# Peptides against a protein of PDB entry 3HUF: the designs that were tried, part 57

Target 1, 320 residues: chain A of PDB entry 3HUF
Amino acid sequence: MWIIEAEGDILKGKSRILFPGTYIVGRNVSDDSSHIQVISKSISKRHARFTILTPSEKDYFTGGPCEFEVKDLDTKFGTKVNEKVVGQNGDSYKEKDLKIQLGKCPFTINAYWRSMCIQFDNPEMLSQWASNLNLLGIPTGLRDSDATTHFVMNRQAGSSITVGTMYAFLKKTVIIDDSYLQYLSTVKESVIEDASLMPDALECFKNIIKNNDQFPSSPEDCINSLEGFSCAMLNTSSESHHLLELLGLRISTFMSLGDIDKELISKTDFVVLNNAVYDSEKISFPEGIFCLTIEQLWKIIIERNSRELISKEIERLKYA

## One batch from the design tools (peptide; aimed at target 1 K76 K104)

Design b2_p24_7_s2 (made by RFdiffusion4, then SolubleMPNN; from b2_p24_7, 16 letters changed)
Fold by OpenDDE base, seed 1:
Structure b2_p24_7_s2 (fold): chain B 320 residues (1-320), chain A 24 residues (1-24)
Amino acid sequence: as target 1 above (320 residues)
Amino acid sequence: MEKEKEELEKEEEKKIEEFLKEKE
């Protein structure tokens, strides 16, 4: 999201979030959803127009800012951004930091981009929330992104957490839920005058972890916890592969259970399957190999003695 | 609000004068 602050108390010492939209900036405007009051005798009554665009798809993958347009409103002394005079038709900026000078005012408005990119675990929740979040200047998507800062957990009553949620947790993203999104939907007006009134996603995350036994206390409890073990998996989702890598596993991929030969069995401690394959092929599992689902693996990994538990299960099947 | 604005405008005046002196 874009945040503005100013030197010389010209914004009354307040920090403000600028959501996508158009703002008239000047001395004789009242702060609201479309106006930014600046307390300076050196600026015009109506000095500039700021226009913040909604996030692009690219912004979701890069964590880049919403485009920031500045137009001078035909003032005597103009407007500058990063020491450059704004053109007559306005200019657009994609820099994460903007130093905006209004006329001859020695105090600048400092606009900075705070990255927030929300990944959703399912398309239904994305469809429900994307429009509202984009209107907050928050890029949203379904796919994993290196710019992802937050992950919306799918609340399925009585189900295990998804692979996406597991991976998001291990990637140290802030896991949030629909309750946090509801809070975000209500604060838009309140943060006009004070950007600090934005709800803390970390508090939501802490509450999720505390109240859900499917999470360890930290990602560090699971990262490399299975170092030295080897697994084989079907060529499935990239998230599943990356999850297993974060556990410290050596991974071999196969296309079919029929590709699991004696050589692979000799080099592999266990086979990781998705639920559909596990349920359908349970009768046809190769003898002498431990097969489990990612969800079953996760249940072992969240235990403090995960290595011992896996070792015991491997041993049980080698001697059965 | 109006009083706060007047105070800020006075502080700005002082800071402008200081800034101009530092630039000369």
Scores: peptide ipSAE 0.033, ipTM 0.563, DockQ to the pose 0.146
OpenDDE base, seeds 2, 3, 4, 5: peptide ipSAE 0.033, 0.031, 0.000, 0.031; ipTM 0.553, 0.572, 0.262, 0.540

Design b2_p24_7_s3 (made by RFdiffusion4, then SolubleMPNN; from b2_p24_7, 16 letters changed)
Fold by OpenDDE base, seed 3:
Structure b2_p24_7_s3 (fold): chain B 320 residues (1-320), chain A 24 residues (1-24)
Amino acid sequence: as target 1 above (320 residues)
Amino acid sequence: EEKKKKELEKLEEEKIKELEEEKK
């Protein structure tokens, strides 16, 4: 999200969030959803136009800013961005930090990008919320991204948390819910003058973790908790692989249960399967190896003695 | 609000003078 601040209190000592849209900037405008008042004698009544575009799909993966367009409104002394004069047709910027000089004003407007990218676990929720969030300048998607800052957990009562939720937790992404999205969608008008009025996602996250026994106290309790163990998994999802890596596991991949030979069994402590394969193929599991789902593994990992629990289960099946 | 505006305008005028003196 774009935030503007200024030197010399020319923005009345306030920080302002700029959502996607068009803003007229000048001395003789009133602050609203489309105008930014600047308190300076050295600027024009209507000095510049700022236009912030909605996020692109690329911005979701890169964490890059929404495109920021600046146009001078034919002023006597022009507009500069990062010490460069804005061209007659306006210029577009993808830098995360913009120093905007309006005419001869000795104080600059500082625009900076605060990264916020929301991953959804559920495509139906993405379809519901993506448009509204994009209008806030927030990139959204389903796929894992290194730029992801927030993850939307689906509140299906009584279901186990998904692999996506588990991975989001371990990678220290802020987990949020539909209640936070609803609140976020309503703050657009209240944050015009004070960017600090943005709802705290960390409070939402703390409440989710506190009220759900499927989460450990911290990601640090689980990260590398299975260091020294080896697993094999079906090459089905990148998120599942990355989750197991964050647990400190050595991972071998296979294409079918038929590829689980004596050699693989000799170097593998357990096999991780998806629910569909586990339920359909449980009668045909190789003898002498511990097979479990990611959800079953997670139930062990959240326990304080996870290493001991896994060791006991591996031993039990080697001697059965 | 109008008092604060006049104070800010004075600070701006002072800063412009400082910058003009630094250029001489």
Scores: peptide ipSAE 0.262, ipTM 0.856, DockQ to the pose 0.218
OpenDDE base, seeds 1, 2, 4, 5: peptide ipSAE 0.256, 0.252, 0.261, 0.255; ipTM 0.856, 0.854, 0.859, 0.854

Design b2_p24_7_s4 (made by RFdiffusion4, then SolubleMPNN; from b2_p24_7, 13 letters changed)
Fold by OpenDDE base, seed 1:
Structure b2_p24_7_s4 (fold): chain B 320 residues (1-320), chain A 24 residues (1-24)
Amino acid sequence: as target 1 above (320 residues)
Amino acid sequence: MEEEKKKLEELEEKLIEEAEKEKK
């Protein structure tokens, strides 16, 4: 989201979130959803137009800002952005930091991009929320991205957390739920005068973790917790692979259970399968190897003695 | 703060005057 603040008192010492939309900036406008009052002698009554575009798909992957357009409204003293005079037709900016000078005001409006990119695990939830979140200047998507800051967990009562949720947790993405999205949707008016009124996702995250026994206390409890162990994984989602990597596992990939030969068994402590393969092929598991699902592995990993637990299971099956 | 504000207001006034001279 774009946040503006200014040096001195030209913005009355307030910070403001600018959502996608159009804003008239000037001395003789009233602060509202489409106007920004800036008080200085050289600033025109209607001085500039700011236009913030909705996020692009690229912005989701890069964590880049919504495009920021500035147009001078044919003012006496002009408008500058980053010390450059705004062109007659306006200019567009993709920089994360903009120093906007209106007229000859010695104080500048500082616009900065606060990165917030929300990944969804569920396509249906994305479909429900994407439009509203994009109107807040929040990029959204389903695919993993290094730019993702938040991950939406679907609250299905009684279901295990998904691999996507597990991975989001371990990569230190702030996990949020629909309640946070609802709350986020209500703040649009309140943040006009005070950007600090933006709801803290970290509080929501803390509550999720505290109230759900499927999460460890911290990602650090799980990261590299299985260092020194080796697994074989059926070629599944990228998230599954990355999850196992974050656990510190040496990973071998295979295409079918038939590819699990004696050599692979000799080098592998356990096999990780998806639920469908685990359930269908349980009777056909290779002898002498421990096979489990990612969900079963997760249940071990969240325990304080995860290394001991996994070792016992490996030993049990090697000597059976 | 108040003194700095006053200095900056004076600076803006000077910059206005300079810009008005350049347009003549």
Scores: peptide ipSAE 0.273, ipTM 0.828, DockQ to the pose 0.898
OpenDDE base, seeds 2, 3, 4, 5: peptide ipSAE 0.267, 0.263, 0.272, 0.271; ipTM 0.824, 0.823, 0.827, 0.827

Design b2_p24_8_s3 (made by RFdiffusion4, then SolubleMPNN; its pose is not in this set)
Fold by OpenDDE base, seed 1:
Structure b2_p24_8_s3 (fold): chain B 320 residues (1-320), chain A 24 residues (1-24)
Amino acid sequence: as target 1 above (320 residues)
Amino acid sequence: EEEEKEKKEEEELEKKEKEEEEKK
């Protein structure tokens, strides 16, 4: 999201979130969803127009800012952004930091981009929330992104957490739920006067982790917890592969259960399967190898003695 | 005429603001 602050008292010592939309900036405007009052004698009554665009799809992958347009409103002394005079038709900016000078005011408005990029675990939740979040200047998507800061966990009562949720957790993404999104939607008007009133997702995250036994206390409890073990899985570039890598596993890939030969068995401690393959192929599992789902693996790795538990299970099947 | 008066008022206000800042 865009945040503005100012030097001196021209913004009354407060920071403000600028959501996508159009703002008239000037001395004689009243702060609201479309106006930014600037308290300086050197600033025109109506000095500039700021226009913040909604996030692009590219912004979801890059964590880049919403485009920031500045137009001078035919003022005597013009407007500058990053020491450059704004053109007569206005200029657009994609820099994460903008120093905006209104006329000859010695104090500048500093606009900076706070990255918030929300991944959704399912398309239904994305469809429900994306529009509202984009109107907050928050990029949203389904795919994993290095720019992802937050992950929306599905509230399915009595279901195991998804692989996406597991991976988001291990990536140290802030996991949030629909209750946080609802809360976030209610504060939009209050943050006009004070950007510090923006709700912190960390409290939601802490509550999710504390109240859900499917999570370890920290990602660090699981990261590299299975270092030295080897697994085999279906050839995929999915979150499942990356999850197993974050566990410190050596991963071999195969295309079908039929590709699991004696050589692979000799080098592999266990086979990781998706639920569909596990349930359909239980009868056809190769003898002498431990097969489990990612969800079953997750239940082991969240335990403090995960290495001992997995070792015992591997041993049990080697001697069966 | 009203825009020109407003521009003059802004210039006079700017001048006063600078004079107040130079005194601090």
Scores: peptide ipSAE 0.049, ipTM 0.692, DockQ to the pose 0.061
OpenDDE base, seeds 2, 3, 4, 5: peptide ipSAE 0.034, 0.019, 0.038, 0.033; ipTM 0.615, 0.475, 0.681, 0.633

Design b2_p24_8_s4 (made by RFdiffusion4, then SolubleMPNN; its pose is not in this set)
Fold by OpenDDE base, seed 3:
Structure b2_p24_8_s4 (fold): chain B 320 residues (1-320), chain A 24 residues (1-24)
Amino acid sequence: as target 1 above (320 residues)
Amino acid sequence: EEEEEEKKKLEEIEKEEKKEKEEE
């Protein structure tokens, strides 16, 4: 989201969030959803127009800012952004930091981009929330991205957490739920005067982890917990691969169960399968190696003695 | 100290802008 602050008291010492939309900036406007009052005699009654665009799909993957348009409202002394005079038709900016000078005012408005990108695990929830979140200047998507800051966990009662949720946890993404999204949707008007009134996602995350026994206490408890072990997996999912890498596993990939030969078995401690292959092919598993799902592996990983549990299962099959 | 210098600059600009309006 865009946040503005200013030098001196020209913004009354307050930080403000700018959601996608159009704002008239000037001395003789009242702060609301479409106006920004700036307190200086050197600023015109109506000085500039700020327009924040909704996020693009590219912004979800890059963590780039919503496009920021500035137009001078035909003022005597103009408007500058990053020491450059704004053109007669207005200019658009994609920089994460903007120093906006209004006329001869010695104090600048500083606009900075706070990255917030929300990944969804469930396409139905994305379809429900994407429009509202985009109107907050929050990029949304289903695919993993290095720019993702938050992950929406699907709360299905009695279901195991998904691979996406496991990976989001290990990569230290803030896991949130529908309750946090609902809260975000209500605060839009309250944060006009004070950006500190934004809801704390970390509180939501702490509550999710505390109340769900499927999470360890910390990502650090699981990261590299299986260092020195080797697994093989089907080359089906990038998220599954990255999850296993974060566990410290050496990973071999194969295209079919038929590719699991004696050589691969000799180099591999266990095979990781998706649920569909595990359920359909369990009768055809190679002898002398154990196969498990990522969800079965996760249940072992969250235990304090995960390395001992995996070692015992490897030994059991080696002597069977 | 920096805030006092900036306030003085603002007061000078306000005095100049007031003079320019009295001459128009």
Scores: peptide ipSAE 0.025, ipTM 0.567, DockQ to the pose 0.137
OpenDDE base, seeds 1, 2, 4, 5: peptide ipSAE 0.013, 0.022, 0.013, 0.024; ipTM 0.411, 0.566, 0.406, 0.572

## One batch from the design tools (peptide; aimed at target 1 K45 K104)

Design b2_p25_2_s2 (made by RFdiffusion4, then SolubleMPNN; its pose is not in this set)
Fold by OpenDDE base, seed 4:
Order: structure tokens, then C-alpha cells, then sequence
Structure b2_p25_2_s2 (fold): chain B 320 residues (1-320), chain A 25 residues (1-25)
């Protein structure tokens, strides 16, 4: 989200979030959802127009800012952004830091981008929330991205957490739920005057982890916990692969269970399968290899003695 | 350093306000 601050108390010493939308900026406007009052004699009554665009799909992957448009409202001394005069038709900016000078005012409005990118595990939830979150200047998507800061866990009562949730946890993405999204959608008005009133997702995250025994105490407890072990997996999910990498596993990929030969078995401690393949092919698993789902693996990984548990399962099947 | 910068900026603002008054009169 864009946050603005200013030098010299021209914004009354307050930080403000600029959501997607249009703002008239000037001395003789009242602060509201479409106006930014700036207190300086050197600033025109109506000085500039700021337009924040909704996030693009690209912004989700890059963590880039919503496009920031600045137009001077035909003022005597114009408007500058990063020491450059704004063009007559306005200019658009994608820099994360903007110094906006209104006329001859010696105090600048400093705009900075606070990254918030929300990944969804479920397409239906994305469809439900994307529009509202985009109107907050929050990029949203389904795919894994290095720019993601938050991950929406789908709360199905009594279900195992998804691979996406497991990976998000290990990646140290802040896991949130629909309750946080609902709360986030309601605070839009309160943050006009005080950007510090933005809800902290960490409290939501702490509550999720505390109330769900499917999470380890910390990501650090699981990261590299299986260092030295080797697995094979179907080349079907990037998130699954990345999850196994974060566990410290050496990973071999195969396209079908038929590709699991004696050589692969000799080099592999266990095979990781998705639920569909595990359920359909469990009768036809190769002999002499431990096959499990990611969810079954996760149940072992969250235990303090995960290495011993895995070793025991490997041994059980090698000598069976 | 920051306090000195703020004082310098306040001085500039005051000088501009004085000039704008002179231009409005």
C-alpha cells in the first residue's frame, strides 16, 4: 500500500494510506477518501491530483507498487516528483519512494510503498476477496511468488492443512484467514488519518498457529530437519518441490510410478506422492520403498523426533 | 542533524510565506 508522510507538519504530523482512487491535494480541501489537505501557504487551494491505480497481476509477482499518477492542477509553480517537474498531462510512477514537492513548498510529501501481497490457496476465496483487496491496493494471486507477504489459509474444520499452507509456513509467509480479510476490509476509513491503525496480521497468524496442532512451533524447527535424506517425487507441484527442498531433502523427480526402478530405489529413502496417486496406486507401489503423501510426511515433520521417525519407517520397509 | 534540517526548512517556509503575502498585497 502507498503511505504518505510529510515534512514540516504539512500533513499535521500524520501518516496516511493512499488506497487505489483519486485524491485532490491542496490547501483548501478537507481530508476525506478523495481529498488530502496540505497545510502550507506555498500550496495552491487545489494543487495536484493523485491517482493510485489498482494493482496489476505483475505487481503480485514483483511486489511492485500500485501505479502512482500525479497531475498538477495548473498551478503557478507546478508539482515535482523526485526533483522532476510533472508533465502537463500528468506523469505515472512505479518507484517505491516518491518525494512530491507541491509548488515552492520547502516541505515534501514523502510517499513510500509498503509491500503487502496476499497469496490464496483456494481459487474460490481469491474470487471472493480479490476485488476488495485490490481496492485496498493489495495484489492478490494463487501462484507462489517471492513477493508474497501473506497467505490465506482455507479453514475447513477437521481437514489437514494443504501443501500450500505448509509451504507458506516454512517460507515464513504470514498465514492469515478470512477473519483477517474481513477485518482488513473494514478499516479503510479509520486509516485515512492514521496509517498506524492498519491491522497487524501477526496477531491473526499467532492465533492460527496456537489453535492448530498441525503447525510446528516455528518454521526453523522444520527447515533442514531432513537434511541427509533423499526422496523421489512426481513432478506435479512446484510448491511440493519447494517444500521438500526447505526440509533439506535431496529430491529426484519422476513422471510416473513406472519410472521407479532399482537404481532410483537404491538412491532414495522414500517416495512422496500426492493424495490422488497414493490412493489410486497404493496396491501397486514398488516393493522395497517407503511411499507416503506430503500430508503424511508433514505429520512426521512436525514431531520433535522427525528424523528418528522417518528412519524407523524407512527401515521397516527395507526389511519387510 | 535532523532538528537542524527541520529548523532550516521552517525558516524557508516562513520566508516563502512572507513573499506570498507580499505578492498577494
Amino acid sequence: as target 1 above (320 residues)
Amino acid sequence: SEKKKEEELKKKEKELEEREKEEEE
Scores: peptide ipSAE 0.025, ipTM 0.614, DockQ to the pose 0.054
OpenDDE base, seeds 1, 2, 3, 5: peptide ipSAE 0.025, 0.025, 0.025, 0.024; ipTM 0.610, 0.575, 0.609, 0.607

Design b2_p25_3_s1 (made by RFdiffusion4, then SolubleMPNN; its pose is not in this set)
Fold by OpenDDE base, seed 3:
Structure b2_p25_3_s1 (fold): chain B 320 residues (1-320), chain A 25 residues (1-25)
Amino acid sequence: as target 1 above (320 residues)
Amino acid sequence: DEEEEERKKEEEEEEKEIEELKKEE
């Protein structure tokens, strides 16, 4: 989201969130959803127009800002952004930091981009929330992104957490739920005067972790917890691969169960399978190797004695 | 054009306010 602040109390010492939309900026406007009052005698009654675009799909992957358009409203002294005069037709900016000078005002409006990118695990949840979140200047998507800051966990009662949720947790993304999204939808008007009124996602996250026994106490408890072990997995899911890497596993990939030869078995402690392959091929598992799903592995790694539990399961199958 | 007269009047008021301010600073 865009946040504006200013020096010299020209914004009354307030930080303001700018959502996608159009704002008239000037001395003789009243602060509302479409106006920004600037208290300086050197600023025109109506000085500039700010237009913030909705997020693009590219912004979800880059964590880049919503496009910020500035137009001077034909003022005597013009408008500058980053010491450059705004063109007659307005200019568009993709920089994360903008110093906006209105006329001869000695103080600048400082606009900065606070990155917030919400990943969804479920396409249905994305379809429900994407429009509302985009109107808050929040890019949304389903795929993993290095720009992802928050991850929406779907509360299906009685289901195990998904691989996406597991990976999001280990990546130290803030896991949120539908209750946080609902709260975000209510704050749009209140944050006009005070950007600090944005709901704390970390409080939501702490409550999720505290109330769900499927999470470890911290990501650090699981990161590299299986260092020194080796696994083989199907070359199907990038998220599953990255999850296993974060556990400190040496990973070998295979295309089919038929590729699991005696050589691979000799170098591998266990095989990780997706649920579909595990359920369909359970009768045909190679002899002398421990096969499990990611969800079964997760149940082991969240335990304090995960290394001992894995070692015991490996030994049980080597001597069977 | 009423909008251009209003704009000129606003510019003259702004210039007066700026000049008064330069006398108070």
Scores: peptide ipSAE 0.029, ipTM 0.618, DockQ to the pose 0.353
OpenDDE base, seeds 1, 2, 4, 5: peptide ipSAE 0.026, 0.000, 0.026, 0.024; ipTM 0.592, 0.184, 0.594, 0.586

Design b2_p25_3_s4 (made by RFdiffusion4, then SolubleMPNN; its pose is not in this set)
Fold by OpenDDE base, seed 1:
Structure b2_p25_3_s4 (fold): chain B 320 residues (1-320), chain A 25 residues (1-25)
Amino acid sequence: as target 1 above (320 residues)
Amino acid sequence: EEKEKKEEEEKKKEEEELKELEEEE
């Protein structure tokens, strides 16, 4: 989200969130959802127009800011952004930090991008929330991205956490739920005057982790916990591969269970499968290899003695 | 003296220009 601050009390000592939309900026406007009052004698009554675009698909993957357009409203002294005069038709900015000078005002408006990108675990929740979150200047998507700051956990009562949730946790992404999204949607008007009123997602995350025994105490308890072991997996999701890498596993990929030959078995401690393949192909599993689902692996990984538990299961099936 | 007079004239022009901005609708 864009946040503006200024020196010299020209913004009344407050920080403001700018959501996607158009703002008239000037001395003789009243602060509301479309106006920014700036208190200086050196500023025109109506000085500039700020236009913040909704996030692009690219912004979700890059963590880049929503496009920030500045237009001078034909003022005598003009408008500058980062020491450059704004062009007659207005200019667009993708920098994360903007110093906006209105006319001869000795104090600048400092605009900065606070990164918030929300990944969703399922398309249904994305479809429900994306429009509202985009109107908050929050990029949203389904695919894994290094720019993601938050992950929406799919709460199905009595189900295991998804691979996406497991991976988000290990990446130290803030896991949130629909309750946080609902709260976030309601605060839009209250944060206009004070950006500090933006709800902290960390409290939601702490409550999720505290109330769900499927999470370890920290990501650090799981990262590299299986260092020295080798697994084979079907060429499935990128998140599944990255999850196994974060566990410290050496990974071999295969396209079908028929590709699991004696050579692969000799180099592999266990095979990781998705639930659909595990349930459908259970009868066709190669002899002498331990096959498990990612969810079964996760249940072992969250235990304090994960390495011992894995070793015992490998031994049990190699000598059976 | 000529530098001070020029700075004072520039300051006065700036004050007039700022006053016009106060009066502009």
Scores: peptide ipSAE 0.111, ipTM 0.691, DockQ to the pose 0.047
OpenDDE base, seeds 2, 3, 4, 5: peptide ipSAE 0.094, 0.104, 0.095, 0.099; ipTM 0.678, 0.691, 0.681, 0.683

Design b2_p25_4_s1 (made by RFdiffusion4, then SolubleMPNN; its pose is not in this set)
Fold by OpenDDE base, seed 4:
Structure b2_p25_4_s1 (fold): chain B 320 residues (1-320), chain A 25 residues (1-25)
Amino acid sequence: as target 1 above (320 residues)
Amino acid sequence: KEEEKKKEEEEIEEYYKEELEEEKK
């Protein structure tokens, strides 16, 4: 989200969120959802137009800002951004920090990008929420992104958490739910005058973790917890691979169960499969190898004695 | 520098007066 603040009292000491939309900035406008009053003698009644674009798909992957357009409204003293005069037709900015000088005002409006990028676990929830979140200046998507700050967990009471949720947790992404998204959708009016009123997702996250026994106490309890073990996995989702890497596993990939030979078995402590392959092929698993799903592995790694538990399972199947 | 600053302040003050007179119309 774009946040503006200013030196001195030209913004009345307030920080403001600029959502995607158009703002008329000037001395003789009233502060509302589309106007920003800035009081200085060199600022015109209607001085500039700020236009914040909705997030692009690229912004989801980069954590880049929504495009910020500035147009001078043919003012006496002009408008500058980062000490450069705004062009006659306006200019667009993708920098995360903008110093906006209206006219000869001795104080600048400082615009900065607060990164918030929401990953969804399923396409249905993305389809439901993306438009509303984009109108808040929040990039959204399904695919893994290094720019992801928040992850939407689907509230299915009694279901196991997904691999996406597991990975988001280990990445230290703030896990949120639909209740937080609903709250975000209502904040537009309250944060116009005070950007600090933006809801903290950490409270939502803490409540999710506290109320769900499928989460460990912290990501740190699981990160590198399986260091020294080796696994083989079917070439599945990138999230599955990255999850296993965060556990400290040495990972070998294979394309089919038929590629699991004696050599691979000798070098591998266990095989990780997706649920579909596990359920369909469980009768055909190679002898002498421990096969499990990611969800079964997760149930082991959330235990305090995860290393001992997995070692016992490996031994049990090697000598069976 | 001081003379340039003074001229700039005078220009700003003149503009501001003009703008205030227009707001009264």
Scores: peptide ipSAE 0.385, ipTM 0.891, DockQ to the pose 0.895
OpenDDE base, seeds 1, 2, 3, 5: peptide ipSAE 0.382, 0.381, 0.382, 0.380; ipTM 0.890, 0.889, 0.889, 0.889

Design b2_p25_4_s2 (made by RFdiffusion4, then SolubleMPNN; its pose is not in this set)
Fold by OpenDDE base, seed 4:
Structure b2_p25_4_s2 (fold): chain B 320 residues (1-320), chain A 25 residues (1-25)
Amino acid sequence: as target 1 above (320 residues)
Amino acid sequence: EEEEKKKEEEEIEKYYEEELEEEKK
């Protein structure tokens, strides 16, 4: 989200969130959802137009800002951004930090990008929420992104958490739910005057973790917890691979169960399969190898003695 | 530098006065 603040009292000491939309900035406008009053003698009644674009798909992957357009409204003293005069037709900015000088005002409006990028676990929830979140200047998507700050967990009471949720947790992404999204959708009016009123997702996250026994106490309890073990996995989702990497596993990939030969078995402690393959092929698993799903592995790694538990399972199946 | 600053302040003040007169119309 774009946040503006200013030196001195030209913004009345307030920080403001600029959502996607158009703002008229000037001395003789009233502060509202589309106007920003800035009081200085060199600022025109209607001085500039700020236009914040909705996030692009690229912004989801980069954590880049929504495009910020500035147009001078043919003012006496002009408008500058980062000490450069705004062009006659306006200019667009993708920098995360903008110093906006209106006229000869001795104080600048400082615009900065607060990164918030929400990953969704399923396409249905993305389809439901993306438009509303984009109107808040929040990039959204399904695919893994290094720019992801928040992850939407689907509230299915009594279901196991998804691989996406597991990975988001280990990545230290703030896990949120639909209740947070609902709250976030209502804040537009309250944060106009005070950007600090933006809801803290960490409270939502803490409540999710506290109320769900499928989460460990911290990501640090699981990160590298399986260091020294080796697994083989079917070429599945990127999230599955990255999850296993975060556990400290050495990973070998294979394309089919038929590729699991004696050599692979000798070098591998266990095989990780998706649920569909596990359920369909469980009768055909090679002898002498421990096969499990990611969800079964997760149930082991959330235990305090995860290394001992997995070692016992490996031994049990090698000598069976 | 001081003279340039003074001229700038005078230009700003003049503009502000003109703008205030327009707001009264």
Scores: peptide ipSAE 0.382, ipTM 0.890, DockQ to the pose 0.898
OpenDDE base, seeds 1, 2, 3, 5: peptide ipSAE 0.377, 0.375, 0.378, 0.379; ipTM 0.889, 0.889, 0.889, 0.890

